# Designs tried in a protein design run: peptides against a protein of PDB entry 3QIS. Part 156

Target 1, 334 residues: chain A of PDB entry 3QIS
Amino acid sequence: PSLELSRREFVFENVKFRQLQKEKFQISNNGQVPCHFSFIPKLNDSQYCKPWLRAEPFEGYLEPNETVDISLDVYVSKDSVTILNSGEDKIEDILVLHLDRGKDYFLTISGNYLPSCFGTSLEALCRMKRPIREVPVTKLIDLEEDSFLEKEKSLLQMVPLDEGASERPLQVPKEIWLLVDHLFKYACHQEDLFQTPGMQEELQQIIDCLDTSIPETIPGSNHSVAEALLIFLEALPEPVICYELYQRCLDSAYDPRICRQVISQLPRCHRNVFRYLMAFLRELLKFSEYNSVNANMIATLFTSLLLRPPPNLMARQTPSDRQRAIQFLLGFLL

## One batch from the design tools (peptide; made by RFdiffusion4, then SolubleMPNN)

Design b2_p18_1_s3 (from b2_p18_1, 7 letters changed)
Fold by OpenDDE base, seed 1:
Parts: sequence; structure tokens; C-alpha cells
Structure b2_p18_1_s3 (fold): chain B 334 residues (1-334), chain A 18 residues (1-18)
Amino acid sequence: as target 1 above (334 residues)
Amino acid sequence: SASDFLRQFMEELRKEVY
């Protein structure tokens, strides 16, 4: 079997969080026998491509002189955004197109990723007074390393960090502030807030806006701004309630006093974000007659975002654990 | 109140960012 490929090199410029890019190529069976093709893992890889890449179709059958179009789709989800923001991963891959009883064909994927405030840690964002796209990538790495060290110090030392002459971190990420300030100003009376999906185009504009600027106003509908807040919280590498406190939140779910003590043990930025969000959501609940938002709906929605099970426990989360997690948040909304 | 906290928090953040 033999194939002809119309292209073997693919460049994905300016890849962004949640923005799909597509490149297409054709494969033709220039042999005299039918062939089966598939994308196969490289040596030591479990998958034929990185998590942000997909081939469609990834396998198929070609008769002699048959041609098929293959789409290479680049999409950075919440599952890939953090490692791309840190530069741990890059928009580079090699695909192996295998022919049964034939040759391997190599495809080169390259490109560049544009960092996002989505998928960046709360600690790093609190140190970031400028939009992430204005921050040199080298400095992003340093900010993440420093953020890890400060998280550890803040967990170990109840002692106020001496206000050395270093730029004081923000109390919360400016991106969360911008989203919540917008929602507080404009969305408290929005019917079906957090129940109506945003527009995908508006979501992309909001993400791009937060990544590139400090706007006076967030673009898009209140629904899109609300969904952008959810996406932001979902994309956090460490949830607003740190994984280390997850079980303690569940164990304390029916004791509001212990719940507050658990929250007090969060790193400063996480604790501030949690308190800020809870204060916002309690304010939003005062307008329930207008926005159709209730505490149970909000608690259910935000629990999955704010109080995620640690990755090692995700597969073991019981309905009881979910109910405890919801109850934990309800104690801050009521 | 939650509203007072939000206002204070937003005002502090505004001064830190702008």
C-alpha cells in the first residue's frame, strides 16, 4: 500500500484558549491495493497526538485512487491550557500516519500559543497587575514558581509576610474583579443569569479582552460574562478551594463554624477570591425575583467549580460527597 | 453587609489596578 499526502507540515499560529483552529490535507491511495490508514502513537506515547490536537478522521479505509480529507484540529481546552500557559507544553507535535502493511508518514505540527489568564493560578494572577499578554513568558514561569513557594509559605506561616518592598500582590486577580464587577453592576437583574448559555463568539471576545487589556467594561451579554466567570473558575489549575482542603470541606459541611475555619486556612488569594465570590453570589440572591437565581442552583453550579475533588479522588466521588460539597457552599450563600 | 464588602473590595482592587 502507498499514500500520497497533499501536505505534511502544519503551522498553527496564535493558538488561543478555546479557539478552534483547523488545517486540512488530503491523502490519496496511489497504490493498486486497498489500504487502511490510522494515526498511531509514537514510541513511548499512549496517544497518537497531544491533548490539544485531533485528527479527523483518525483512521479509515481507502480504495485504489480514493482520496480523503483529514482535518487537524487544534483546540486548547481547560485540560491543556495550564501546561501551555506555563510553557511546559508547546504547540508542537509529530503525527504518525500508519498504513497497514505499509509505510509510516510523518506530519509535523508547529505553532505558537498565546497565554491566557484562564488556566493560570490565582497566585500568579494576583501578582500580575498587567494583562497576561503583556507579561513576558519568562516572567510567567517565574511568577508560577514564586506562586508555588508563596502558597507553601502561606499554608505554613500564619505570620503576615513582611511587606518587603516587592510589589504588593492584588487581593484578587484583576480578571475575577472585572468579571464580578461587571456582573454586580449590570447583571443582578438579568433574568436566568447562570442558567442561559453565553454566545461562543462573545466568550472568545471576553477571554481575549481579559488576556490583552484592563477594560472599563467587559464586552458581550450578561450571560456571556457570567459564563466566562464559570469558565475561568473551571480552568483554574488549583480550584478556589485548594485540593488539600477538599475533604475537610466535606467533613465540615453541616457545621458552618468549622466551614469558616476551613476557608480561613486557604492561601490569601484563594481565601479572598472565595469570600469575594460568596459575597457577590449572596448579593445576587437578593435579586432572585428578577434573575430567577436561587441558593440551591448556585450552590450546585459553583460546587463543581470551587470545590473540585483532587484528581486522584475524582473517580471515587460519591453522590453523598457531592451533596456535602453543595451543603458546604450553601452555608456561605444563606 | 455583603454589599459593603463587595464595594470595599472592588474599590480597593480599582486602586490597585488603575
Scores: peptide ipSAE 0.054, ipTM 0.794, DockQ to the pose 0.923
Fold by OpenDDE base, seed 2:
Structure b2_p18_1_s3 (fold): chain B 334 residues (1-334), chain A 18 residues (1-18)
Amino acid sequence: as target 1 above (334 residues)
Amino acid sequence: SASDFLRQFMEELRKEVY
């Protein structure tokens, strides 16, 4: 069996969070026998491609002189955004197109990723007074390292943050402030807020806006701005309630006093974001007559975002754990 | 109130960002 490929080198320029890019090529059976093709893992890889890449179709049959179009789809989800923002991963891969009883064909994938405030840590964002696209990549790495060290110092209750030569961090990320300020000003009376999906084009505009500017107004509908806040919270590498406090939140769920004590133990940035969001959501609930939002809906929605189980416990979350997590959040909304 | 807290937080943040 033999294949001819129309192209073997692919470049994906300016890859962004949640923006699908596609490149297409043709494969042709230039042999005399039917053939089966498939993308296969390289030696030591579990998958035929990186998590942000997909081939469609990834396998198939070709008769002699038959041709098929293959789409290479690049999509950065919440699962890849953090490692791409840090430069730990890059828009580079090699695909192996295997022909059954034939040879391998190698495809080269390359490109560049544009960093996003989505998937960046709260600590790094609190140190980032400018849009992320204005921050040199080298400084992004330093900000993530510094953010980790300061979080550890905060958790250890060690030596007061040296009020030394580093610029004072923001109380909350400017991106969260922009989203919440917009929703507070314009969306409190929005019917079905957090219940109606946003538009994908508007979501992309909001993400690009937050990555590149400090706007006076966020573009898009109130529904798109609301969904952008949810996407932001979901994409955080560490949730607003740090993984270390997850179990203590569940254990305290029915004692509002203990719940407040647990929140007081969060790193300063996380604690401020949590209090800010809870204040916003309590204000939003005053307008329930207009926005159709209730405490149970909000608690159910935001609990999955703010109080995520640690990765090692994610597969073991019980309905009881979920109910305790909801009850924990309800104690801040009521 | 929650409104007063939001307003105060927003005013402090506005001064730090803008």
Scores: peptide ipSAE 0.044, ipTM 0.791, DockQ to the pose 0.896
Fold by OpenDDE base, seed 3:
Structure b2_p18_1_s3 (fold): chain B 334 residues (1-334), chain A 18 residues (1-18)
Amino acid sequence: as target 1 above (334 residues)
Amino acid sequence: SASDFLRQFMEELRKEVY
């Protein structure tokens, strides 16, 4: 069996978080026998491609002289955004198109990723006074490393020795501030806030706006700005309540005094973001007659974002654990 | 109040960013 490929090299320029890109090519059976094709893993890989890449179809049959269009889809989700922002991963891959009883055909995937404030740590964002697209990639790596070290020191209650050499971090990321300030000013009376989805085009504009500028006003509807806040919180590599405190939050869920003590042990940026969000949400709840938002709905929604189980425990989360997590958050909303 | 905290926090952040 043999195949002819219309293209073997693919370049995905300016790949962004949540923006789908597609490149297409054709494969043709130029042989005299039917053939089965499939994308196969490389020798040391578990998957035929990186998590941000997909082939469609990834397998199939071709009769003699038959042609199939294959789409190569690049999509950076919350699962890939952090490693691409740090430069740990890149828009580079090699696909192996295997022909049963035939040859392997190699496809080269290349391109560039544009960093996002989505999927960047709270600690790193607190060190960014400018939009992330103005920060050199090498500096992003340094900021993440420094941020990790400061998080660890804060959790250990170690006082930073040299307050004098590093620029003072922001109290909260400017991106969270911009989103919450917008919602506080314009969305308190918005019916079905956090219950109605935003527009995908508006979400992309909001992401691009936060990545490239410090706007006076966020573009899009109140629903799109609200969803952008949810997406931002979901995409955080470390949730607002750090994984290290997850179990302590569950254990304290029915003791408001202990709950407040647990929150006081968060790293400064995480603690500030948590208090800021809770203050905003309590203010939003005063307008429940207008926005149809209640404490149980908000607690249920934000618990999955703010108080996530550690990845190793996610599969073991019980309904009781979820209820305790909701109860923990309710103690800050009421 | 929660409103006072929110306002104070917003004013502090505004001075740090702008």
Scores: peptide ipSAE 0.058, ipTM 0.807, DockQ to the pose 0.899
Fold by OpenDDE base, seed 4:
Structure b2_p18_1_s3 (fold): chain B 334 residues (1-334), chain A 18 residues (1-18)
Amino acid sequence: as target 1 above (334 residues)
Amino acid sequence: SASDFLRQFMEELRKEVY
């Protein structure tokens, strides 16, 4: 069996969080026999491609002189955004297109990723007074490392934030402030807030806006701004309630006093973001007659975002755990 | 109130960012 490939080199320029890019190529059976093709893992890899890449179709049969279009889809989800932001991963891969009883064909994937405030830690964002796209990639790495060290120091209550020569971190990320301030100003009376999906184009504009500027106003509908807040919280590498406190939140869910004590143990930035969000959501609930938002809906929605199970416990989450997690948040909304 | 806290937080943040 033999294939002809229309292209073997693919460049994905300016890859962004949640922005799908597609490159297409054709494969043609220039042999005299039917062939089966498949993308196969390299010797040490479990998958034929990196998590942000997909081939469609990834396998198939070609009759003699048949041609098929293959789409290479690059999509940075919440699962890949953090490692791309840090530069731990890059928009580079090699795909192996295998023919049964035939040859391997190598495809080169390259490109560049544009960092996002989405998928960046709360600690790092509290240190970024400028848009993330203005921060050199080398400094992003340093900010993440420094942020990890400060998170640990804050959790251990060991050192007061040395009021030393480094610029004082923001109390909350400017991106969260911008989103919540917009929603507070413009969305309190928005019917079906957090119940109506945003527009994908508007979501992309909001992400790009937050990554590149400090706007006076966020573009898009209130629904898109509301969904952007949800996406932001979902994309956090560490949830607003740190994984280390997850079980304690569940165990305290029916004692409002203990719940408040658990929240007091959060790192400063996480604690501030939590309190800020709860204050906003309680304010939003005052307008329930206008926005159709109720405490149970909000608690259910935000619990999955703010109080995520640790990765090692994700497979073990019970309906009881989910209900306790909801009850934990309800104690801050009522 | 929650409104006062939110407003205060927003005002403090505005001064830190601008």
Scores: peptide ipSAE 0.044, ipTM 0.774, DockQ to the pose 0.937

Design b2_p18_1_s4 (from b2_p18_1, 8 letters changed)
Fold by OpenDDE base, seed 1:
Structure b2_p18_1_s4 (fold): chain B 334 residues (1-334), chain A 18 residues (1-18)
Amino acid sequence: as target 1 above (334 residues)
Amino acid sequence: SASEYLKKTMEELRKEVY
């Protein structure tokens, strides 16, 4: 069996969070026998491609002189955004197109990723007074390392925040502030807020706006701004309630006093974000007659975002655990 | 109040960012 490929090198320029890019190529069976093709893992890989890449179709049959179009889809989800923001991963891959009983064909994937405030840690964002696209990539790495060290120090309660560092961290990320400020000003009376989805184009504009600027106003509908807040919280590498406190939140879910003590043990930035969001959501609930938002809906929605089980416990989450998590959050909304 | 805290935090952040 033999194939002809129309292209073998693919460049994905300016890859962004949640923005699908597609490159297409053709494969043709220039042999005299039917062939089966498949994308196969390299020797040390479990998958034929990185998580942000997909081939469609990834396998198939070709009769002699048959041609098929293959789409290479690059999409950075919440599952890949953090490792791309840190530069731990890059828009580079090699695909192996295998023919059964035939030759391997190598495809080179390259490109560049544009960092996003989505998928960046709360600690790093609190140290980032400028839009992330204005921050040199080298400084992003340093900010993440410093943020990790400061998180650990804050958890140990050992060192007062060195008041002498010339740049005091923000109380909360400016991106969360911008989203919440917009929603507080313009969306408190928005019917079906957090119940109606945003527009995908507006979501992309909001993401790009937050990554590149400090706007006076966020573009898009109130629904898109609300969904952007949800996406932001979902994309956090560590949820607003740190994984280390997850079980303690569940255990305390029916004791409002203990719940508040657990929250007090969060790192400063996480604790500030939690309190800020809870204050916003309580304010939003005062307008329930206008926005149709209720505490149970909000608790159910935000619990999955703010109080995620550690990755190693995801498969063990029970309906009881979910109910406890909701109950924990309800104690801050009521 | 939650509203006062929210407004204060938002005003402090505005002064730190702009």
Scores: peptide ipSAE 0.358, ipTM 0.919, DockQ to the pose 0.898
Fold by OpenDDE base, seed 4:
Structure b2_p18_1_s4 (fold): chain B 334 residues (1-334), chain A 18 residues (1-18)
Amino acid sequence: as target 1 above (334 residues)
Amino acid sequence: SASEYLKKTMEELRKEVY
């Protein structure tokens, strides 16, 4: 069996968070026998491609002289955004197109990624007074490494924050401030806030706006701005309530005094963001007659975002654990 | 109050960013 490929090199320029890019190519069976093709893992890989890449179809059968179009889809989700922001991963891959009883064909994927404030740590964002696209990539790497070290020091209660020569971090990320300030000004009376989805085009405009500027006004509907806040919280590499405190939150869920003590042990940036969001959500709840927002809805929605199980426990979360997590958050909304 | 804390925090951030 043999294939002819119309293209073997693919370049994805200016890849962004949640923006789908597609490149297509054709494969043709130029042999005399039917062939089965599949994308296969390389020797050291568990998957045929990186998490931000997909081939469609990834397998198929070709009769002699048959041609099929294959789409290579690049999509950076919350699962890949953090490692691309840090430069730990890049828009580079090699795909192996295998023929059953035939040859391997190599496809080269390349390109560049544009960093996002989505998927960046709270600690790094608190150190960024300018839009992330204005920050040199080398400085982003340094800020993420420094932010991790400062988080760990804060959790261990070891060293006072060296009041040294580094600029004082923001109390909360400017991106969270911009989203919450907009919602506070314009969305407190918005019916079905956090219940109606935003528009995908508006969400993209909001993301691009926050990555490239410090706007006076966020573009889009109140629903799109509200959903952008949810997407931001979901995309955080470390949730607002750090993974290290997850079990303690569940254990304390019915003791409001212990709940407050657990929150006091959060790193400064995480603790500030948590308090800021709780203050905002409590303000929205005062307008429940207008915005149809209630404490149970908000607690259910935000618990999955703010109090995520550690990756090793995600598959084991019981209904009881979810109820305890909701109860923990309710104690800050009431 | 939560409202006073929210407003104060937003005003402090405005002065730090703009």
Scores: peptide ipSAE 0.373, ipTM 0.922, DockQ to the pose 0.924
Fold by OpenDDE base, seed 5:
Structure b2_p18_1_s4 (fold): chain B 334 residues (1-334), chain A 18 residues (1-18)
Amino acid sequence: as target 1 above (334 residues)
Amino acid sequence: SASEYLKKTMEELRKEVY
């Protein structure tokens, strides 16, 4: 069996978080026999492509002189955004198109990624006084390394050295402040806030706005700004409640005194973000008559975002663990 | 500055909630 490919080199320019890009090519059976094609893993890889890439279809049959269109889809989700922001991964891959009882065909994928404040750590964002797209990539790497060291020092109860020469970090990331301050000013009376989805076009505008500027006003509806906050919290590499405290939050869920002690042990930036979000959500609950928001709905929604199981706990949360996690958050909303 | 506005907003929310 043999194939002819219309294209073998693909370039994806200016790849962004949550923005789908597609490139298409044709494969034709120029042989005299039917063939089965499939994309196969390279040596030592578990998957035929990186997590941000897919082929559609990834396998199929071709009769003699048959042609099929294949789509290469690039999409950076919450699962790939952090490793692309750090430069640990890049928009580069090699795909192996295999023919059963035939030869392999190699496809080259290349391109560039544009960093996002979405999927960046709270520690790094507290050190960024400018939009992430204004920060040189070399400086992003330095900020992530410094952020890791400060988290470790905080966990070890080491007093931060008053390094008198480094710019003092922000108490809360500017991106969280911008989102929450907008919602606090304009959305407290918004009917069905956090219950109505935002518009996908407006969400992309909000992400691009936060990555490139410090706006006076966030673009889009209150629903889109609210959903952007949820997406931001979901995309955090380390949740607002650090993984190290997850089990202690569950164990303390019915003791409000111990819950407050657990939160006091968070790194400074995480603790500040948690308190700021709880302050905002408690204010939002005062307007429940207008916005139809209640404490149980908010606790259920935000628990999965703020209090995630550690990645090493491959087991799904039990219904009991989920109820304890909700109860933990309720103790800060009531 | 954005930092000054952030500090003010956080302090306002603290006074209303805590």
Scores: peptide ipSAE 0.183, ipTM 0.830, DockQ to the pose 0.084
Fold by OpenDDE base, seed 2:
Structure b2_p18_1_s4 (fold): chain B 334 residues (1-334), chain A 18 residues (1-18)
Amino acid sequence: as target 1 above (334 residues)
Amino acid sequence: SASEYLKKTMEELRKEVY
């Protein structure tokens, strides 16, 4: 069996968070026998491609003289955004198209990624007074390293040593401020807020807006701005409630005094974001007559975003753990 | 109040960002 490929080199320029890009090529059976094709892992890989890449179809049969179109789809989800923002991963891969009882055909994938405030740590974002697209990649790496050190110092309750000439970090990320300020001003009376999905095009405009500018107004509907806040919180590499405090939140869920004590132990940035979001959500609940939002709905929705189980416990989360997590958050909404 | 805290925080952030 043999195949002819219309293209073997693919370039994905300006890849962005949650923006699908597609490149297509054709494979043709130029042999005399039917053939089965599949994308296969390289010797040291568990998957045929990186998590942000997909081939469709990834396998199939071709009769003699048959041609099929294959789509190479690049999509950066919450699972890939952080490692691409840091430059730990890149838009580069090699695909192996295997022909049963035939040859291997190699495809080269390349391109560039544009950093996003989505999937960036709260600590790094508190140090960014400018849009992330204005920050040099070298400075992004330094900000993540500094953010890790500041998180550790905050957890250890170390007295800030000499605040050297580093600019004072923001109390909360400007992106969280912009989203919450917009919702507070314009969305408190929005019917079905956080219940109606946003528009995908508007979500992309909001992401691009936050990555490239500091707008006076966020574009899109209140539903799209509300969903953008949820996506932002979901994409955080470290949730608003740090993984180290997860179990203590569950253990304290029915004691409001202990719950407040646990939150007081968060790193400064995380604690400020938590208090800011809880203040916003409590204000939003005053308008429940207009926006149809209630405390149980908000607690259920935001618990999965703010109080995520550590990666090692994700597979073991019980219904009881979920209920305790919801109860923990309810104690800040009521 | 939550509203006063929000307004104050928003005004402080506005002065630091703009």
Scores: peptide ipSAE 0.355, ipTM 0.918, DockQ to the pose 0.832

